# Ledger of designs, part 23: peptides against a protein of PDB entry 6DSZ

Target 1, 361 residues: chain A of PDB entry 6DSZ
Amino acid sequence: NYVVTAQKPTAVNGCVTGHFTSAEDLNLLIAKNTRLEIYVVTAEGLRPVKEVGMYGKIAVMELFRPKGESKDLLFILTAKYNACILEYKQSGESIDIITRAHGNVQDRIGRPSETGIIGIIDPECRMIGLRLYDGLFKVIPLDRDNKELKAFNIRLEELHVIDVKFLYGCQAPTICFVYQDPQGRHVKTYEVSLREKEFNKGPWKQENVEAEASMVIAVPEPFGGAIIIGQESITYHNGDKYLAIAPPIIKQSTIVCHNRVDPNGSRYLLGDMEGRLFMLLLEKEEQMDGTVTLKDLRVELLGETSIAECLTYLDNGVVFVGSRLGDSQLVKLNVDSNEQGSYVVAMETFTNLGPIVDMCV

## One batch from the design tools (peptide; made by RFdiffusion4, then SolubleMPNN)

Design b1_p9_4_s2 (from b1_p9_4 with E4S E8L)
Fold by OpenDDE base, seed 3:
Structure b1_p9_4_s2 (fold): chain B 361 residues (1-361), chain A 9 residues (1-9)
Amino acid sequence: as target 1 above (361 residues)
Amino acid sequence: SSLSEYLLF
């Protein structure tokens, strides 16, 4: 009996940080194909808590905290459109991952989007949004008592959505998205009506953005609005203020991932296709009325890592670099540069043994 | 301003 120890997947395809095990614990959650790894972040490093097998490849993994929950819940969507909301429960030494809600959100009709599955959660936890098919936006209302995830579709006139996020500080759930048409790439906003199951006109739009605009970052209050990342430019828009920068350093390689460092949206990590790690800085201007506005945008090169599929800031300058193509890393951001001018030091490296085909038997 | 002014304590 050759016990072929099925090699565990090592390629990372998603990571998130939050408070999943308790209100006080900082967790790192890592998606490796069908596997979810849960860690507690400690002063000594990553402590493994639980590993969970999922019913398919993880396509979306997001932490969210509904009003009145003491800790975060986990939303997962698989590549086969199985959705679930997971809760961590511990009773003494017994650890359980509880499914609070589940559902299949696959449509019988529709063209799967070429840009893949996008899943987003409203910052006020009113709904989950899914872009699965061209010309459709799927909505899952968030209700505490519903064990069955019910969804409905809203028609999008914009057939080629590149990226989409929910905005912060909106009275109604509001999406911001980059889309492509025959005239180029554009940014648009829509309000989502749960009651009428339709889109209303959003607060702003920006036509004819950079041709390679690829990512939307929703910015928290007090700034609000969104950052649009292209190949040559980074832009900010909130309806009242527009600001664009074109730092030459970002032209060398395409930015492919991002993560927010500060809860107030003052700093973001950016990773490119060469494994360069950047800090995006939002400079504040405090107005005489106490309102905070964006003064400027800056991009600073921190150093080099493995090519990131995903980035997540932990704490104390520690960053997890989730890599699909190379080894994943824990890296430390230092105040002072080394002799090579790098602010990045590798703390730990996680060997990537390549793509594992998880045969669910 | 040095990059250190924007890096984490």
Scores: peptide ipSAE 0.072, ipTM 0.815, DockQ to the pose 0.654
Fold by OpenDDE base, seed 2:
Parts: sequence; C-alpha cells; structure tokens
Structure b1_p9_4_s2 (fold): chain B 361 residues (1-361), chain A 9 residues (1-9)
Amino acid sequence: as target 1 above (361 residues)
Amino acid sequence: SSLSEYLLF
C-alpha cells in the first residue's frame, strides 16, 4: 500500500490583501484550490501564519470591513456554492479561524453561467452580490447578527453577463456590468433595492462597447465610475466623463487580471496572457471648484512575470503574482528600468507543480 | 511625465 502523500496544491487561483489578522498587519491571502494560505507581509518577505482547508475549491475570496469592525473579514464562496464569512482570532499563540456566518447559496433552478462564478462586495458593506446563474443576480444582505447567510435572487434581464462590480460613492448599492446580446457588448448599471428585492435604473449606461470587453474595474472616489477593459481598448465612464484609449501594446495579448495600487484609484496593475505586467494610470485634473476629474488614461509596460491568474499590490512597490499556469512570484517594481527596459525584478519564486491529478488509487 | 514618476511607492 503506497500511501501517496496527497501533494499540497501549488497552483494559485486567487489572492487578496488587507488587514485580516489585525488592524495593523498587512496580510496576503492565497487561494490554492481547497486551501487558503494566510501570510503577514513583512520587510523580510511573506511570513506564513495559518493554512486552512476549505470544504471545496475556492471560487470567490474577498476581504471586507463592515462599519465598526477593527479588521477585515473574509468572504469565501466555494465552487459547490458553500458561502462563509471568516474572522481571524488570535489569543497568545492560539490562532483560530472563526466562521461568523455560513450558508449554501445553490439554487435548484437555474443554468450555471459558462463564464463561472462572480462574487462582489458592496464598498459600503451593505451586501454581497453573486452571479452564479444566467438571468439571476443573487444578493446576500450583510447583517452582523446573522450567523446564517440568507440570500435572495433578483431577475436579471441581461442573460450573458461577462463581468460585474459594485460602484463606489453610490447612495444605494449599484452594480456596473458588461453583458453581451446579439447586437454586441454593452455596459449597464442597476441600483439594488434590498427592501423591494429588485433592480432600479442605475445612473448610467454605455451601449456598444468593444466586442471583447471582458473586465469591469470599479473606481473609488474622487474619480468614481468604472474602467472597462477590452482586447483593443480601455475605457473610463462615470456618467459625466467618458474617455477611451486604444494602446497598440494591449492588443498583443488579452488582459486577464487587474489590481488597484492606490486607494484613490490612480494606478492599477494589469496582467495579460503572455505574463506582461502593465501599469494603468489615471491622470487627474483638479477643477477650479476643487473637484477631481479624469484628464487622461495611460498604459505603461513594466516588464514580464509568470502568467498571472491574480495580482496583488502589497507595499513599497512589491507585487504578488499569483499564477495557475506557472510559478507564482514576489516581484519588486523599480523606479528605474534595467538594461532590457524592465521595471520588474523577481524577488521570490514559488514553484507550481501543476494540477493535482486526483489519482484514484 | 516619465514612467518613473508613477513608480514611486
């Protein structure tokens, strides 16, 4: 009887940063199939704190801080539709990951979306939104006292949602999404009424975006609005301002992931299918009334990394490149380029041993 | 602006 020691998963399928262990600690959380790895980011690198086995493949992993919480909570949704909200507790050397709330959000009726599971959290922590099935948007109200995650569905007329985010700075929770119909791809917004359990008309829409528009980035204040990333173009829209760029460099390979660098949304990292790392820049213009508007969008090539499944800016120009197809990396962004014109230096590489082949012995 | 101005962290 060869006990094949089950190899730990090495392929990264999600990463997030925040203050999960404490208010002061900067954490990196890494999803590797059914495993959650928790690190503290230090000047010496990533310090492992805890590893947690989940009851399924992690499909969504998001940090959020409800009003009056001292540290971030973690929302996880598995590919089997098990949802939980996790809290880190430490008492001396004892480390506990506590389930504050849990639930199963699977529906008996609905077509699972071909583009997979999307999970998003309202920036004001009013709700979690889930696109699990075509023509449905699932809402989990965030209530502190509720240990049972209850959800309801809102019918979505747009059957083919490509990506969806909650917008910032909205009085009501507002989603922005790219969808496809027979006429092409479009962007639409809806307000989500928790009370009436329905969609209301959102603040804006943009019909006939780029045919390959694939990602929505919600932009925080002061800019607000959203960035739409396609194959050939990057567009910004906030209801009042529209701006589009078509830098030839992004046409070479599909952008597949993004991460915000600045809390104010002035800079974003972009990763493509060739492992190229870009900086997306939002140039500000200060108006005479003190309002900040978008002046320009710029994309700059930083260098090459492993093909990112996810990107996470940590601190001091350090970026975690989570890779599913290759080795994950910790990289440093430098102010000055090297002799090859790259601003990226690999600091650490984490070997990916490939997919866990479940050998049924 | 140079790219270096945007790589200040």
Scores: peptide ipSAE 0.237, ipTM 0.877, DockQ to the pose 0.742
Fold by OpenDDE base, seed 4:
Structure b1_p9_4_s2 (fold): chain B 361 residues (1-361), chain A 9 residues (1-9)
Amino acid sequence: as target 1 above (361 residues)
Amino acid sequence: SSLSEYLLF
């Protein structure tokens, strides 16, 4: 019996950062197909802690901290619609990944969305939202004592959702999404009623955004609202403030991923299809009443990396570049540019051996 | 503001 030790997957399809192993540890979690890798971020680099095999390709991986939890929990959804909430527990040298809750969220009826699975968590941890099928938004209420992930569907009139996020600072869970209709692409918001299991009218909408608007970034307080990223433009909207920029530099290649640097949403990393790394900057204006408003948006080219599938800011200007197409990297952002004008220095490179073709023997 | 001001971590 040749135990073909199947090569471990090396292509990264997701990454998240938070405090999963403890309240104090900064973790990097990396999804590589069916494999979850857990690292502690240290001054010396990434320390491996645990690897976890999943019963399917990881499609969604999000950290969240419910009220009263000392550390983050991990939500995972697989491409086969198996959902779980995982907790890290350590007892001496024994490390256990505990399933707090699980469920299968597959529907018998529905067209799987062409843009794939989207999973989002309400910033206040009231619910998980899933766009799995066209014309449906699935809600998983986050109840502390429920080991079974129960879900319900809300009908979504907008059949072609491109991206969706929960907004911050909303009294009720509120989604913001880009959708396409015959007239173009638009942004809309809905409040999600857990009680009535329906959508209520959201705080704002923006019709006729850029035709290639592809990503929504929910912006934390004090700004609130959302950033919409297109091929040619980046727009901000929060109901009261609208701002758009069209920096020529982003037209060269499509932005495909983002990650928040600052907890207050003042800075974001952006990665494009050419492996360019950008900083998106939200400039503040403090009003006389103490309210903070968005003054301006800026985009600055930092340098080049591997083509990012996902980006994760760690600490001290260190960024993990998760790549599916190339080698993943740890990179350092420097205050000063090198001779080529790059602020990016590769610290470590993780060889991507390509897709593990499951040779069904 | 210079880009360097935004690369403080």
Scores: peptide ipSAE 0.274, ipTM 0.881, DockQ to the pose 0.687
Fold by OpenDDE base, seed 1:
Structure b1_p9_4_s2 (fold): chain B 361 residues (1-361), chain A 9 residues (1-9)
Amino acid sequence: as target 1 above (361 residues)
Amino acid sequence: SSLSEYLLF
């Protein structure tokens, strides 16, 4: 009996950074199909801690810290609509991944959205939002005492949502989304009433954004608002301020992923379909009253990496490049460019063996 | 500002 040791998946389809193992540890979590890999980030590199098998392909993976938790919890949604909230527990040498809550969030009726599954968490940890089906926004209330993830749907008038995020600094949970109608693509906001299970009018909207606007980035305080990324343009809006740039360099290839570098939202990494890595910069202006406003947006080419499916900033200018099509990488961002004008140096490369053909024999 | 000012971590 040749036990064909099933090759472990090597293609990365998600990554996230946070404090999952402890409050003090910096972790990198990597989704590889049905496998979750947990690392501690150290000065010497990535230290493996645990691998976890999931009951399906990981579609959403997000860290969040409810008020009064010492460390982050992990939300996972699978492609089969199995949701769970996971906690890391260590007792001496024994390491356990505890399911705090679980549920199946599949609907019997609905058109699965063409842009795939979107899962988002309110920054204040009041709810999880899911865009699974056209014309529906699913809400999972976050309750610490509830082991069963219960969800409800709110109807969206906007049938073709492209991307959605929760905004920061809102009294009520507020979503910002790009949607498409016969007139083009637009940005809208809604407040989510958990009590009434409905949408209320959000703080702002922007009609007729770029036709290929594909991503929403929620910007933390002090700026607030959102960044909208298209094929040709990057726009910022917070209700009071609008700013747009159209740097020619981003038109060469589609931006496909992003990650926030600074907690205050001053810098973002952007990755395109050619493996180019960019820095998006939010330039500050301090007002006489001590308020911080956005002065300008800049995009700078850092260098080239593997084609990113996901990006996550770790620490000290180290970035994990999660790749589905190529080798994943740890890269270092340097203050000075090399002889080729690149600020990116590969520190470690993780071989991608391609799609695992599960031969069910 | 130079790009180097934004590559401080």
Scores: peptide ipSAE 0.282, ipTM 0.885, DockQ to the pose 0.705

Design b1_p9_4_s3 (from b1_p9_4, 3 letters changed)
Fold by OpenDDE base, seed 1:
Structure b1_p9_4_s3 (fold): chain B 361 residues (1-361), chain A 9 residues (1-9)
Amino acid sequence: as target 1 above (361 residues)
Amino acid sequence: SSISEYLKF
């Protein structure tokens, strides 16, 4: 009996940073197909804590902190539509990952969306939103006492959603999304009523955005609003202010991932299909009344990394580059460039052995 | 502002 030790997956398909193990610990969570890896970020590097097997390929992985939780909870959705909310619990040396809630959110009727599964969490932790099927937005209400994840669908008139996020600073849960129709791509907002199980009119819309607009970034307060990333342009809108840039450097390769550096949304990392790493900068203007407005947007090339499937800022200028196509990396951002003009230094590289062909014999 | 101002963490 050759126990072919099934090679562990090495290709990264998701990563998140937060406080999952404790309120004080900074964690990196990495999704590798059906495997979840949990690390503590230390001054010496990444310390492995736990590995968890999932019942399917991880499609969504998001940390969130409901009001009155001391640490973050983890939402996972698999490619087979199994949803769970996980909690880390340590008792002495015993480490357990507890399932607080679970459910299957598959619909019998619906066209699976061509752009894949999107999962988002309201910043106020009122609900989880899922775009699984064209013309449907699935809502999972977040209730602490509910061990069974129950979902309902709201019909979307917009059949071809490209990306969607919840906005910050909204009285009601509000989504912002890019959609495509025969006239092009557009941005729209909706308020989500949990009570009525319907959409209400959102605070703003922007018709006729860039034809290749592909990503929505929700910007936290004090700016609020959203950033829309295309092939040629980056735009900001918050209902009152619109700003667009078209830096020539982003036309060379498609931006495919992003991550927020600052809690206040002043800086974002961007990764493209060539492994270029950028910083997106939101320049502030302080008004005489103490309000903060967006003055300008700027994009700066930092350097090159492995082609990122996902990016996550850790701390002290350290970034995890999760790669599906190449080696994942832990990189440091430096204030000064090297001799080649790069601000990026690789600290650690994690070998990607390629796709594991599960030969079911 | 130089890029170095935005690389302070």
Scores: peptide ipSAE 0.371, ipTM 0.910, DockQ to the pose 0.721
Fold by OpenDDE base, seed 4:
Structure b1_p9_4_s3 (fold): chain B 361 residues (1-361), chain A 9 residues (1-9)
Amino acid sequence: as target 1 above (361 residues)
Amino acid sequence: SSISEYLKF
């Protein structure tokens, strides 16, 4: 019996950071196909804590902290539409990953979206939103006592959603999304009514954004609103303020991932298809009334890494670069550039052996 | 402002 020890997957398809193991621990969670790897971030690097096999390819992986939880919970959705909420429990040396809730969110009717599965969590933990199928937005209400993830669909008039996020600082759960129609790409917002199970008109919209607008970043307070990333432009909108930049440096390669550095959304890491790492900067202006407004957007090239599928800022200028196409990396951001003008130094590299072709023997 | 100001963590 050749126990072909199937090589563990090495290609990273998602990463997230938060406080999953404890309130105090900073964790890095890495999705590698069906495998979840949990690390504690330490001064010495990544300490492995647990590996979890999932019943399918991880399509969505998000940490969230409901009110009254001391640590983050993990939402996972698989490519086969199995959803779960996971909790880390440790009792002495015994480590358990507890399923708090689970469900299958597959619909019998619907066209799977060509841009794949999108899963988002309301910043106030009121609901999970899922774009699985064209013309549908699935809502999973977050209720503390419900072990069964119940979902309902709201019909979207916009059939071709490119990306969607929940906005911050909204009285009701509010989504912001880029969609495409015959006239181009547009940004729209909707409020989500849990009670009525419908969309209400959102606070703002922006018609005719850049034709290649591909990503929405929800910006925390005090700025609020969203950043829309295109091929040639980066725009900000919050209903009251609009700002657009078109830095020539981003035209060279498509930005494919982002991660927030600061809790207040002042800095974001951006990765492109060439493995370039950028910092997006939100410059604040404090008004006389104490309101904070966006003054300007800036993009700065930091250096080069492996081609990021996902980016995660950890701490102390350390960034995890999760790569599907290349080796994943831990990199350090330095205040001073090297001789090549790079602010990025590779600390550790994780060899990617490529896709595990399940040879069905 | 220099890029270095934004690389403080």
Scores: peptide ipSAE 0.364, ipTM 0.907, DockQ to the pose 0.702
Fold by OpenDDE base, seed 2:
Structure b1_p9_4_s3 (fold): chain B 361 residues (1-361), chain A 9 residues (1-9)
Amino acid sequence: as target 1 above (361 residues)
Amino acid sequence: SSISEYLKF
């Protein structure tokens, strides 16, 4: 009997940061296939707290803080459409991961989207949105007292959604999405009515964006709106202001992930398919009335890392680079470049042993 | 502005 010691998954397929263990702790949560790893970020590095086995491959992992919660809750959706909301509880040395709510959100009818599962949370924690199937947007209302995750579908006229996010600063939950039709790629917004279970017209749209527009970033206040990332261009739109840049450096490799550095959305990390790390900068212009508008967009090359599947800014210029294809890294961003012109220094490397081939024995 | 101004955390 060869006891095949099941190797733990090492390939990272998601990461998030927030205050999951307590209000004071900064956490890094890492998804490795069916495994969730929970760390506390310390001055000494990543302190492991708990590892949790999930009932399937983690497809969505998002932290959110409902009104009146002292710490973040964790939403997880698996590739088998099992949804849960998790809470961390500690009593002395006893650590429990509590399921606050759960449900299966699989539909019997619908074509699974070829671009995979997208899960998003409204910034005001009114709902979770899921793009699971073409032509459907699934909504999970967030209710504190509900232990059962109930969902409903809204029909999308746009069958080929590329990416979707909830916008900030909207009276009603509002999605912004890139979609493709026979005429190209476009950006549209919809308000989501929980009451009527329908879409209403959103505040703005942008037809005929870049053909390879692939990502939407919702920008917090005071800017609001969204950033659209393509192969050749980065655009900002908030309904009133449009700005586009086409820096030649981003054309060399496809940007595949992003993470917000500043709570106010002034800086973002971008990672490409070559492992290049960029800073996207939103320059402010203060108007005479005290309003803040976007003056300019800039992209700066910081250096090289492992090819990121996900990026997470932690604190003090420390970034976690979650890699599926290579070793994950903890890196430091420095004010001054090295002799090679890089602002990135690797602090720690986490060996990736590659995909666990499930050898069915 | 130099990139260094944006690498202050």
Scores: peptide ipSAE 0.369, ipTM 0.909, DockQ to the pose 0.703
Fold by OpenDDE base, seed 5:
Structure b1_p9_4_s3 (fold): chain B 361 residues (1-361), chain A 9 residues (1-9)
Amino acid sequence: as target 1 above (361 residues)
Amino acid sequence: SSISEYLKF
């Protein structure tokens, strides 16, 4: 009777930063298959607080703060379509993770999308959006008093959605998405009516984007709009302004993840398939009327890390690099480069033992 | 601007 001590998963498949344990604590949350790890970010490093077992592989993990909550709540969706909203509670030394709401959002009919599960939260916390199935957008209204997560579907005409986000600064919840059709890849927006349970025409669209456009970044105010990342280009659009760059350096490897550094969306980290870490910079122009517009986009190579599945900026130039294929890292961004021209220094490395091969002996 | 200006946190 070999008790196979089930090794804890080490491959990271998601990470987020926010204020989950308290209003004051900065937390790093890490998804490792069915395990959620909660850390407090300290001057000395990552302090472990709690580990939580989930009833399935974590497919979506997002922090959000509804109006009048002092700290963030955690939305989790599993690969088996179990959704929950979690709250951290501490009473003295007793730590509890409370399920505020839960539900199963699986449909009986639908083709699961080949590009996997996408889950997004409206910046104003009006709803959660889910792309689970081709031709459907699932909406979970956020209601504080509802312990049961109820969802409805809106039909999407666009069957092949690549990525989707909620935009900032919209009167109604507005999605921006990259989709593919026989003519290529395109960007479109829709307003989501909770009342009518339908899409309305969004503020803008961009037809015929780069053929390999793969990611949407929603940009906060004052810029608003979205960044579209491709293989060869990075574009910005907000309905009024369009800007595109094609820095040769990004052609060497596909950008696969991103994370916002500044609350105002002035800086983003980008990670590629070779483990290169970039900074995307939004240069501002202040108009005579006091309005702020995007002047330019820049991409700067910072250095090399493990191949990121996810990135999250913590504080003080510290970044967590969540890796599925390699070791995860805590890295420091420095103002000055080292002798190799890198601005990245590894502070801590978290060994990835790889997939547990269940050797049935 | 040098990249160093963008690495201030």
Scores: peptide ipSAE 0.381, ipTM 0.911, DockQ to the pose 0.699

